Peptides against a protein of PDB entry 6FRK. Designs and how they scored, part 129

Target 1, 411 residues: chain A of PDB entry 6FRK
Amino acid sequence: NEEVLNAMLKEVCTALLEADVNIKLVKQLRENVKSAIDLEEMASGLNKRKMIQHAVFKELVKLVDPGVKAWTPTKGKQNVIMFVGLQGSGKTTTCSKLAYYYQRKGWKTCLICADTFRAGAFDQLKQNATKARIPFYGSYTEMDPVIIASEGVEKFKNENFEIIIVDTSGRHKQEDSLFEEMLQVANAIQPDNIVYVMDASIGQACEAQAKAFKDKVDVASVIVTKLDGHAKGGGALSAVAATKSPIIFIGTGEHIDDFEPFKTQPFISKLLGMGDIEGLIDKVNELKLDDNEALIEKLKHGQFTLRDMYEQFQNIMKMGPFSQILGMIPGFGTDFMSKGNEQESMARLKKLMTIMDSMNDQELDSTDGAKVFSKQPGRIQRVARGSGVSTRDVQELLTQYTKFAQMVKKM

## One batch from the design tools (peptide; made by RFdiffusion4, then SolubleMPNN)

Design b2_p17_2_s2 (from b2_p17_2, 12 letters changed)
Fold by OpenDDE base, seed 4:
Structure b2_p17_2_s2 (fold): chain B 411 residues (1-411), chain A 17 residues (1-17)
Amino acid sequence: as target 1 above (411 residues)
Amino acid sequence: ELEKLAKIILEFLKLFS
């Protein structure tokens, strides 16, 4: 039993290391899991794999929980949020994403660019802010980030902004001069929250970087970026461990909407390759699909039309990046779709919708759309001509529809 | 019901993969 446990723990530890989990945390987790598993219960014929997975899951949840409640903005108060992090961490983009997130929730939100070090930092922030219709402040002439931050915070406090986000300079290396600048800015503006932005793709370097920031600045929150790439997010555990601060949000792509509140359970499930079914359900709920009682009732009766499929394609397109949605499915890793494959998949989806746009109501609303086309092959030719595709492309769509309709009948 | 819909969406996504 101990040999089996050790073998399975070795596999889990390998997978966690491949997920960029810090080697110290993996060792600690291994010891904690060993201490939490009753070997006698393992002998009783319980699914050893499920028990170990559950123990690993529990210990990973503890590693993501710093034991500190996440800071949340107070409605009707001026909340100053200072961003800190290295250059290339996605800090500036994340400032815009957070501002947009709060703006969409009805918060009076603004952005301040206190990055005087990077040429074009203010232009980038201004471009992002303007696209999102977020008020912004910065200077092309002032070189002191303390002055810019102070003036911007004062301005937006006087204008009764509720969320005041301050983007600071990021440097390529941990330099004492960067930390001193960050401290001076923090002392001047007295932020309600300091957010450390970390790139998940830096892997094993996450701990050392997060620690270096925490040792110099009172980091109270973490945002992890680039979780849409090859980064499995193990670095997030290192950030929490080093900063003793909760992860509040994650960046999941390049779009301003590719930004989500951090959820522990889904994140750990994804890290373990169990997928994020809960996050997928939440994304489905955000689409207000529950308002389509007619679709739910059809699905209960095993009915599924080409129109119902078209509506589901529209919903999928609203859920965000295809790679992200696939990465929520158990057994689909984040690496399953390269960025090139995502654009191709979206193009394929749009092509299928364009084919369906050339169908008539009789074809779209038939409970057996494939049979309608099989009985009258001239319909395939009409739709193919109308959509500018081959008859084969229409047949492939109908084949896919038939597979879905059969699945719905089996549900 | 939402679980069924999520499963359908999942199966849709699998067909595009």
Scores: peptide ipSAE 0.036, ipTM 0.675, DockQ to the pose 0.109
Fold by OpenDDE base, seed 5:
Structure b2_p17_2_s2 (fold): chain B 411 residues (1-411), chain A 17 residues (1-17)
Amino acid sequence: as target 1 above (411 residues)
Amino acid sequence: ELEKLAKIILEFLKLFS
């Protein structure tokens, strides 16, 4: 029994290290799991694997919970949120994402660019803010971030903004001058929340970086970025451990809406490669697909039409980023869709829908749409001309449809 | 049923990956 436990724990520890979980946390987890597992209960014929997985899951949940309640903005108040983090962490983009999140929730939100160090920082913030229709403040001439932050906060307080987000200078190195500037800005504007933005892709460096920020400024919240890429998210545990501050949001892509509230259970499930089946079910439920009893009944009978495929494509487009949806699937690592592939995948999906928009009801509603086209090749040429695509593109769509229809018949 | 639908959506997404 102990040998089996040790072997399984070794596999889990290896997987966590490969997920960029800090070696100290992995060691602590291993000892905590060993202490939590009663070897006598393991003898009782329970699925030993399931018991170990549950114990590991429970201990990981504790590692992402700092035991501190996350700060939340107060409605009808002026909430000043200061962002801190290294250059390249996604800090500036995350400021815009957070502002957009609150704006969509009906908060009066604004952005202040107090990054005077990076050339074009204000132009980048202005571009992002303008695209999202978020009010912004900054200067092209003022070089003191304290002055810009103070003036911007005062301006937006006087205009009764509820969420005032201040972006600060991020540097490539942990320079004392950067931390001094951040402290001066924090002292001048008296933020209600200081958010540390961390790039998940920095792996084992997450602990040291997060600690360096916490030791200099009163970090109260963490946002983890780049969880759509090769970063398996293990660095997030290191950030929580070092800052003793909750993760409040995660960045899951390049789009302004690739931003979600942090949920512990889905995150740990994903970290373990278990996916987020619950979050996937929730997203499916949000689509009100349950109201399509007719589709469910067709699927039960192994019937699948081109129209049914088109409707599923519409549903997929409503679920949000493909990377997020794939990342909810067990065994699909975060690596399955690089950011560049998502826009391409969405463009491919839209192209397929445009091809189907040129199909007639007989083609769309046939129980074997591919056979309808194979019997009358002139239909392929008509659809290709109608949608402005090649006959090959239509044939590729029909090949994909045939694969899906065969899959549905096997279900 | 939702799990089956989720699996179908997933297989759709796999073809676009």
Scores: peptide ipSAE 0.036, ipTM 0.668, DockQ to the pose 0.116
Fold by OpenDDE base, seed 2:
Structure b2_p17_2_s2 (fold): chain B 411 residues (1-411), chain A 17 residues (1-17)
Amino acid sequence: as target 1 above (411 residues)
Amino acid sequence: ELEKLAKIILEFLKLFS
């Protein structure tokens, strides 16, 4: 029993290390899991794998809980939110995403660019803010970030803004001058919340970076960015452990909408490769696919047409990045699709849709579309010519359709 | 029903992976 436990814990620890979880946290987790598992209960024929997975899940949930309640803005008050983080962390983009998130919720939100170090920082913020219709402040001439931040905060307080987001200068390295500047800005504007923005793609460096910020600046919240790619999310655990501050939001892409409130359970489920079925259901609900009663009824009867497949492809395209959706599937890790593979997958999907756009209603609405094409092979040639693809590409589509139609019949 | 739809979408996505 102990050997089996140790073997399974070794596999989990390996997977967590591969997920960029800090080695110290993995060791602590292993000890905590060993202490939480009753070896006698494991002897009773319970699914040992499920017990260990549950114990690991529970201890990971504790690791992302700093025991501190996340700061929340107060409605009808002026809430000053200062952003801190390294250059390239996605800080400026995240400021815009957070501003847009609150604006969409009916908060009077604004942005201040207090980054005087980076040439074009204000232009970048202005571009993002203008696209999102978010009020902004900054200067092309003022070089002191303290003056810009103070003037901007005062202006927007006087205009009764509820959410005042201050973007600060980043650096490529941890520099004492950066921390001094951040402290001067923080002292001048007296922010209600200081948000550390961390890039999840930096892997094992997350702990050291997060600690360096927390040791110099009173970080109260964490936002983790770049969870759309190969970032396995393990760095987020390191950030929480180092900052002792809650993750409040995650950035899941480059679009302004690729931003969501942090949910512990879905995040840990994804980190363990368990997927996020709940979040997938939520995304499916956001599509209002319940309005497609006709499709649900067809699926219940094991009916599936090429048109039904086309409509499902349109729905999948609306769900957002394929990598994100696949990462919600149990057994599909976040690494399953690189950004390159996502674009290729989207291109493949669009190609399939273009082939179907060359089909007629008889072909699209047939309950056995593959049989329509098999009985009259001249249809394949027509569709291939109409869509500018090979007859092989049409046959591959029909093969995929047949697999789907068979799955629907088994449901 | 939504769970079935999610499963179908999942199986669709698996075929594109």
Scores: peptide ipSAE 0.031, ipTM 0.657, DockQ to the pose 0.113
Fold by OpenDDE base, seed 1:
Structure b2_p17_2_s2 (fold): chain B 411 residues (1-411), chain A 17 residues (1-17)
Amino acid sequence: as target 1 above (411 residues)
Amino acid sequence: ELEKLAKIILEFLKLFS
């Protein structure tokens, strides 16, 4: 029994190290899991694998819980949120994402650019803010970030803004001058929350970076960025351990809407390759597909057309990056889709849609579209010519459609 | 119903992977 436990724990520890979980945290998890597993209960014929998986899951949940309640803004009050983090962490983009998140929830939100060090920082923030219709403040001439931050905070307080986000200068390295500047800004504006933005793609360096920030600045919240198909979520555990601060949001891509509140259970489930079915359901709900009563009714009756498939492809394209959606499916790890494979998959989907754009209404709206084409092979040749593809590509589409239509009939 | 639709979308995604 102990040998089996040790073998399974070795596999889990290897997978966690491959997921950029810090070696110290992996060791601690291994010890905690060993202490939590009753070997006598394992002897009683319980599914040893499920027991170990559950113990690992529970200990990972504890590693992302700092035991402190996350700061939340107060409605109808002025809430000053200061952002800190290294250059290239996605800090400036994350400021815009957070501002947009609160704006969409009906908060009066604004952005301040107090980054005087980076050339074009204010132009970048202004561009992002303007696209999102978020009010912004900054200067092209003032070089003191304390002055800019103070003036901007005062302005937006006087205008009764509820969420005032201050973006600060990042540096390429942990420099004392950066921390001094951050402390001066923090002392001047007296933020209600200090958010550390961390890039998950730096892997094992996450702990050292997060610790260096926490040792110099009173970090109260963490946002983890670049949790796209390449970034392993293990750095998030290191950030929590080092900062003793909760993760409040995650950045999942380059778009302004690639930003979500941190949920512990779905995150750990995804990290373990268990998928996030709840997060997938939430994304499906955001599409308001329930407004398509006609589609739901067809699916209840086992009806599925080529048009219905086309509409589903459009919906899939709206759900965001393919890698993220696949990573919500149990058994599809985050590494299953490289960025190259995502572009290829999207190109393949667009190709299928282009083939369907060359179909007529009789072909698209038939409950047996494949049979319409099989009865009249000249339709395949017409569609192939119209879409600039081979007859084989059209046949492949029809084969896929047939598989889907059969699944819908079995549901 | 939304769960059923999510399952259908999942199966669609599996065919593109």
Scores: peptide ipSAE 0.042, ipTM 0.680, DockQ to the pose 0.109

Design b2_p17_2_s3 (from b2_p17_2, 8 letters changed)
Fold by OpenDDE base, seed 2:
Structure b2_p17_2_s3 (fold): chain B 411 residues (1-411), chain A 17 residues (1-17)
Amino acid sequence: as target 1 above (411 residues)
Amino acid sequence: ELEEFAKIVKELLDLLS
């Protein structure tokens, strides 16, 4: 039993190391899991794998919990949020994502560009802010980030902004001058929250980088970026351990909407490759897909029309990036949709919908749409001409529909 | 219900792959 436990723990430790979990944390987790597992209960025929997975899950949840409550902005107050992080961490993009998140929640939100080091930093922030219709402040002439940050914060405080986000200069590496500048800015504006933005793709370097920031500035929150899938979530654990600060949000892509509040359970589930059923639920609920209940009910009755497929395609398109959706489904690895494949998949989906837009109600609402087309091949030619596609493309759609309808009938 | 939805989404996505 101990040999089996040690073998399984070795596999889990390997998977966690491959997921960029820091080796020290993996060692600690292994010891904690080994101590939490009752070897006598393992003898009773309980699924040893499930027991170990559950113990690992519990210990990972503890590693993500810094024991400190996340800072939250106060409604009707002026909340100054300062962003810190290395260049290339996604800090500037994340400032815009957070601003957009709060704006969509009905907060009076603004952005300040206090990055004077990078040429075009203000133009980039301005471009992002303008696209999102977020008020912004910065300078093309002022070189002191303290002056820009102070003036911007004062301006937006006087205008009764509730969320004032300050983007600071990044550097390519840890430099004392960067930390001194960050401290000067922090002292001048006295932020209510300092957010460290970390790139998950840096792997095992996450701990050392996060610690270096925490040792120099009063980091109170962490945002982890470039979580485009399951592969690199382990760096987040390292950031929490090093900063002793909660992860408040995660960035899951480059789009302004590729940003979500951090949830411990879904994150650990993703890290373990269990998927994010809860996050899928939440996304489905946020989309007010009330029509999904009606569809699920039809599917339970083995009824699936071309219209039902069209509605599902619309729902999938509303759910956002396919990579995120797939990453929420258990057993879909990160590799299933590269960013290139997502755009292609969306284009394919739109093409299929365009073909269906040329179908009539009799074709769309038939419980055997493929049979309607097979009985009257002239329909295929009509739909092909109407949608500007080949008869082959229509036949491929009908073949896909038939496969899906057969799967539904087997449910 | 949501597991069924996830399965449906999976199957739809598999058809698109």
Scores: peptide ipSAE 0.019, ipTM 0.441, DockQ to the pose 0.127
Fold by OpenDDE base, seed 4:
Structure b2_p17_2_s3 (fold): chain B 411 residues (1-411), chain A 17 residues (1-17)
Amino acid sequence: as target 1 above (411 residues)
Amino acid sequence: ELEEFAKIVKELLDLLS
């Protein structure tokens, strides 16, 4: 029994190391799992694999929990959030994503570019902010990030902004001059929260990097970026351990919407290759899909209309990029859709919805929409003309609908 | 119910791929 446990723990440890979990944390986890597993309970015929997975899951959850409550902005107050992190961590993009997240939640948000080191930093922030309609501040002439940050914070405080995000310089290396600059900025603006942005793809370097930032600046929150890539995000555990700060958000792509609140259970499930069904469910629930129960009930009765399909397409569009949705489903790797395929898939979905917008209520609400069109081929030509597509495109949509409706009838 | 919904979403995505 102990040999079997050790073999299974070795496989789990290997998988965690392949997921970029720090070697020290993996060793500690192995010891904690061994201590948590009652060998007597394992003898009772319980699925040893499930018990070990559950023990590993529990210990990973503990590693992601620093025991400190995440800072949250206070409504009606001026909340200054300073971003820190290396160049290439996605810091500037993440500032825009966080600002956009709070703006969509009805917060008065703004962005300050205090990155004077990188040429075009302010232009990049300005472009992102303008696209998202987020107010921004920065300078093309001021070279002191302390002055820019102080002036920007004062300006936006006077304008009663609730979320004031300050992007700082990221250098390629841990340089003392960067940390001194960060400390000077932090001292000048007195941020309510300091967010460390970390790239998940840096693997085993996550601990040392996160520690170097925490040793110089009072990091209170972590954001992990590039979790859409090959990185399983095991480095996030190292960042939490090193900073003793919670992960508050994750970046899941290049788009401004590819940003979500961190959830421990979905993240650990994904890390273990269990998929993120819970995160999918939560994301679906956050969409307030009030009609999901009614849809599930119709689906249980084998009823599926073109309108039901349209509503599901709207739901998928609201859930964000298909790659993220697929990456949340067990057995779908993040690589299942290349970046090119995602935009194409979204464009295809939008095209299908545009075709359906040219359908009438009788066509949309029919329990056998394909048969309605097959009985009266003139409907296909009408819809094709109305949506500006070929009759073939309408037939392809009806073929897809028919396949789906047949699957629903088998459920 | 939510697992069934996830299955439906998966099947929809598979049809769109």
Scores: peptide ipSAE 0.018, ipTM 0.459, DockQ to the pose 0.148
Fold by OpenDDE base, seed 1:
Structure b2_p17_2_s3 (fold): chain B 411 residues (1-411), chain A 17 residues (1-17)
Amino acid sequence: as target 1 above (411 residues)
Amino acid sequence: ELEEFAKIVKELLDLLS
């Protein structure tokens, strides 16, 4: 039993290391899991695999919980949020995402660009802010970030803004000069929250980076970015461990909407490849797919049309990058769709939709669309000509539809 | 309802894979 446990723990440890979990945390987790597993309960016929998975899950949940309540802005107050992080961490993009998140929730939100080091930083922030209709401040002439930050904070305080986000300069390296500048900015503006933005793709370097920031600046919150990529999110554990600060949000893509509040349980579930059904549900709800209720009622009655399939393809396309959607589905690892496969899958969906755009209402709205085409083969030829595809492509679509409609009838 | 939608999306994705 102990040998089997050790073998399974070795596999879990390997998977966690492959998920960019820091080797020290993996070792600690292994010890904690071993201590949490009652070998006597394992002898009682409980599913050993399920028990180990539960123990691993529980210990991972503890690793992402710093035991500190996340800072939250106070409504009707002026909340100054300072962003810190390396260049390329997604800090500037994350400032815009957070500003947009609060704006959509009815907060009076603004952005300040205190990055004087990067050429075009203010133009980039201005572009992002303008697209999101977020008020912004910065300078093309002032080179002191302390002056810009102070003036911007004062301006937006006087205008009764509730959320005042300050983006700072990111350096390519952890240089003392960067930390001194950050400290001077922090001292001048007296932020209510300091947010460290970390790129999850840096893997094992997450701990050292997060620690270097925490040792110099009073980081109170963490945002993890680039969780849509090859980064399996294990770096998030390192950030929490090093900063002793909660993860408050995650960035899940390049879009301004690819930003969500951090949820421990879904995150760990996704990290373990269990999927994120809750995140999928939340994302579907955010899309305000008003027609989903009507579709669900049809599906409950075992009715599924080609139009219903078309609408589902539109919904999938609206959910954003196909890789993210797959990564939310249990059993589909993040590796299932390489960036190349995503474009191909989207092209395939668009092709299928183009075929359906050449169908008539009788064909689209039939509860037995495949039978309509089988009874009158001339319809296949018409649709093929209309969509510029082969008759084989139309037949393939109808075959896929038939498979799906049969599954719906069994639900 | 949304769990049912998630199943549908999964099945559609399985057909596309």
Scores: peptide ipSAE 0.021, ipTM 0.491, DockQ to the pose 0.091
Fold by OpenDDE base, seed 3:
Structure b2_p17_2_s3 (fold): chain B 411 residues (1-411), chain A 17 residues (1-17)
Amino acid sequence: as target 1 above (411 residues)
Amino acid sequence: ELEEFAKIVKELLDLLS
């Protein structure tokens, strides 16, 4: 029994290391799991694999929980949020994502660019902020980030902004000059929250990087970026362990909407390859897909139209990048769609939708749409001309629809 | 219902791959 336990723990440890979990945390988890497993209960014929998986899951949940409640902004207060992190961590993009998140929740939000080190930092922030319709502050002439941050915070406090986000300078490496600048900015503006932004793709370097920031500034929150399905995000555990600060959000892509509140249970489930059914449910519920109940009922009856397919393509597009959706579904490996395949898949969906936009209601609402087109081939030519595509492209769409409608009938 | 929806989305995505 102990040999079997050790073999299974070795497989779990290997999978966690392949997920970029720090080797020290994996060793600690292994010992904690061993101590939590009753070998006598394992002898009684209980599903040893399920028991070990449950013990591993519980220990991973503990690693993501720093035992500290996440900071939350107070409504009607001027909340100052300072961002810190290396260049290339996605810090500037994450500032815009967080500002946009709070703006969509009805908070009066603004952005301050206190990055004087990087040429064009203010222009980049201004472009992002303008696209999102977020008020911004910065300088083209002031070189002291402390002055810019202080003036910007004062301005937006006087204008009764509720969320004031300050983006700071990044560096390519941990440098003492960066840490001193961050400390000076923090001391001047007295932020209510300091957010450390970390790139999940740096793997085993996450612990050392996160610790270096926490040792210099009072990091109270972590945001993990580049969780674009490829990185399993094991580095996030290292960031929590090093900073003793909760992960508050994750960045899941390059779009301003590729940003979500961190949830422990879904994240660990995804890390273990169990999928994120709960996160999929929440994302579907946030989209107010009230029409999905009607679709589910039609699908239960084996009915599926071209309109139903069009609505599903709209839903998929609203859910965001395909890699994220696939990574949330159990049994889809994170490797199913490379970033290149995602843009191609989205372009393919848009093309299919453009073809369907040239269809009439009789074609879209038919329970046998492919048969409508097969009986009257002139419809294919009309749709092809209307959508600016070949008759072959329309036939390919109808072939895909037919395959799907056949699957729905077997459900 | 949501498990059925997830299965449907999965199958749609598999057809699009």
Scores: peptide ipSAE 0.020, ipTM 0.481, DockQ to the pose 0.152

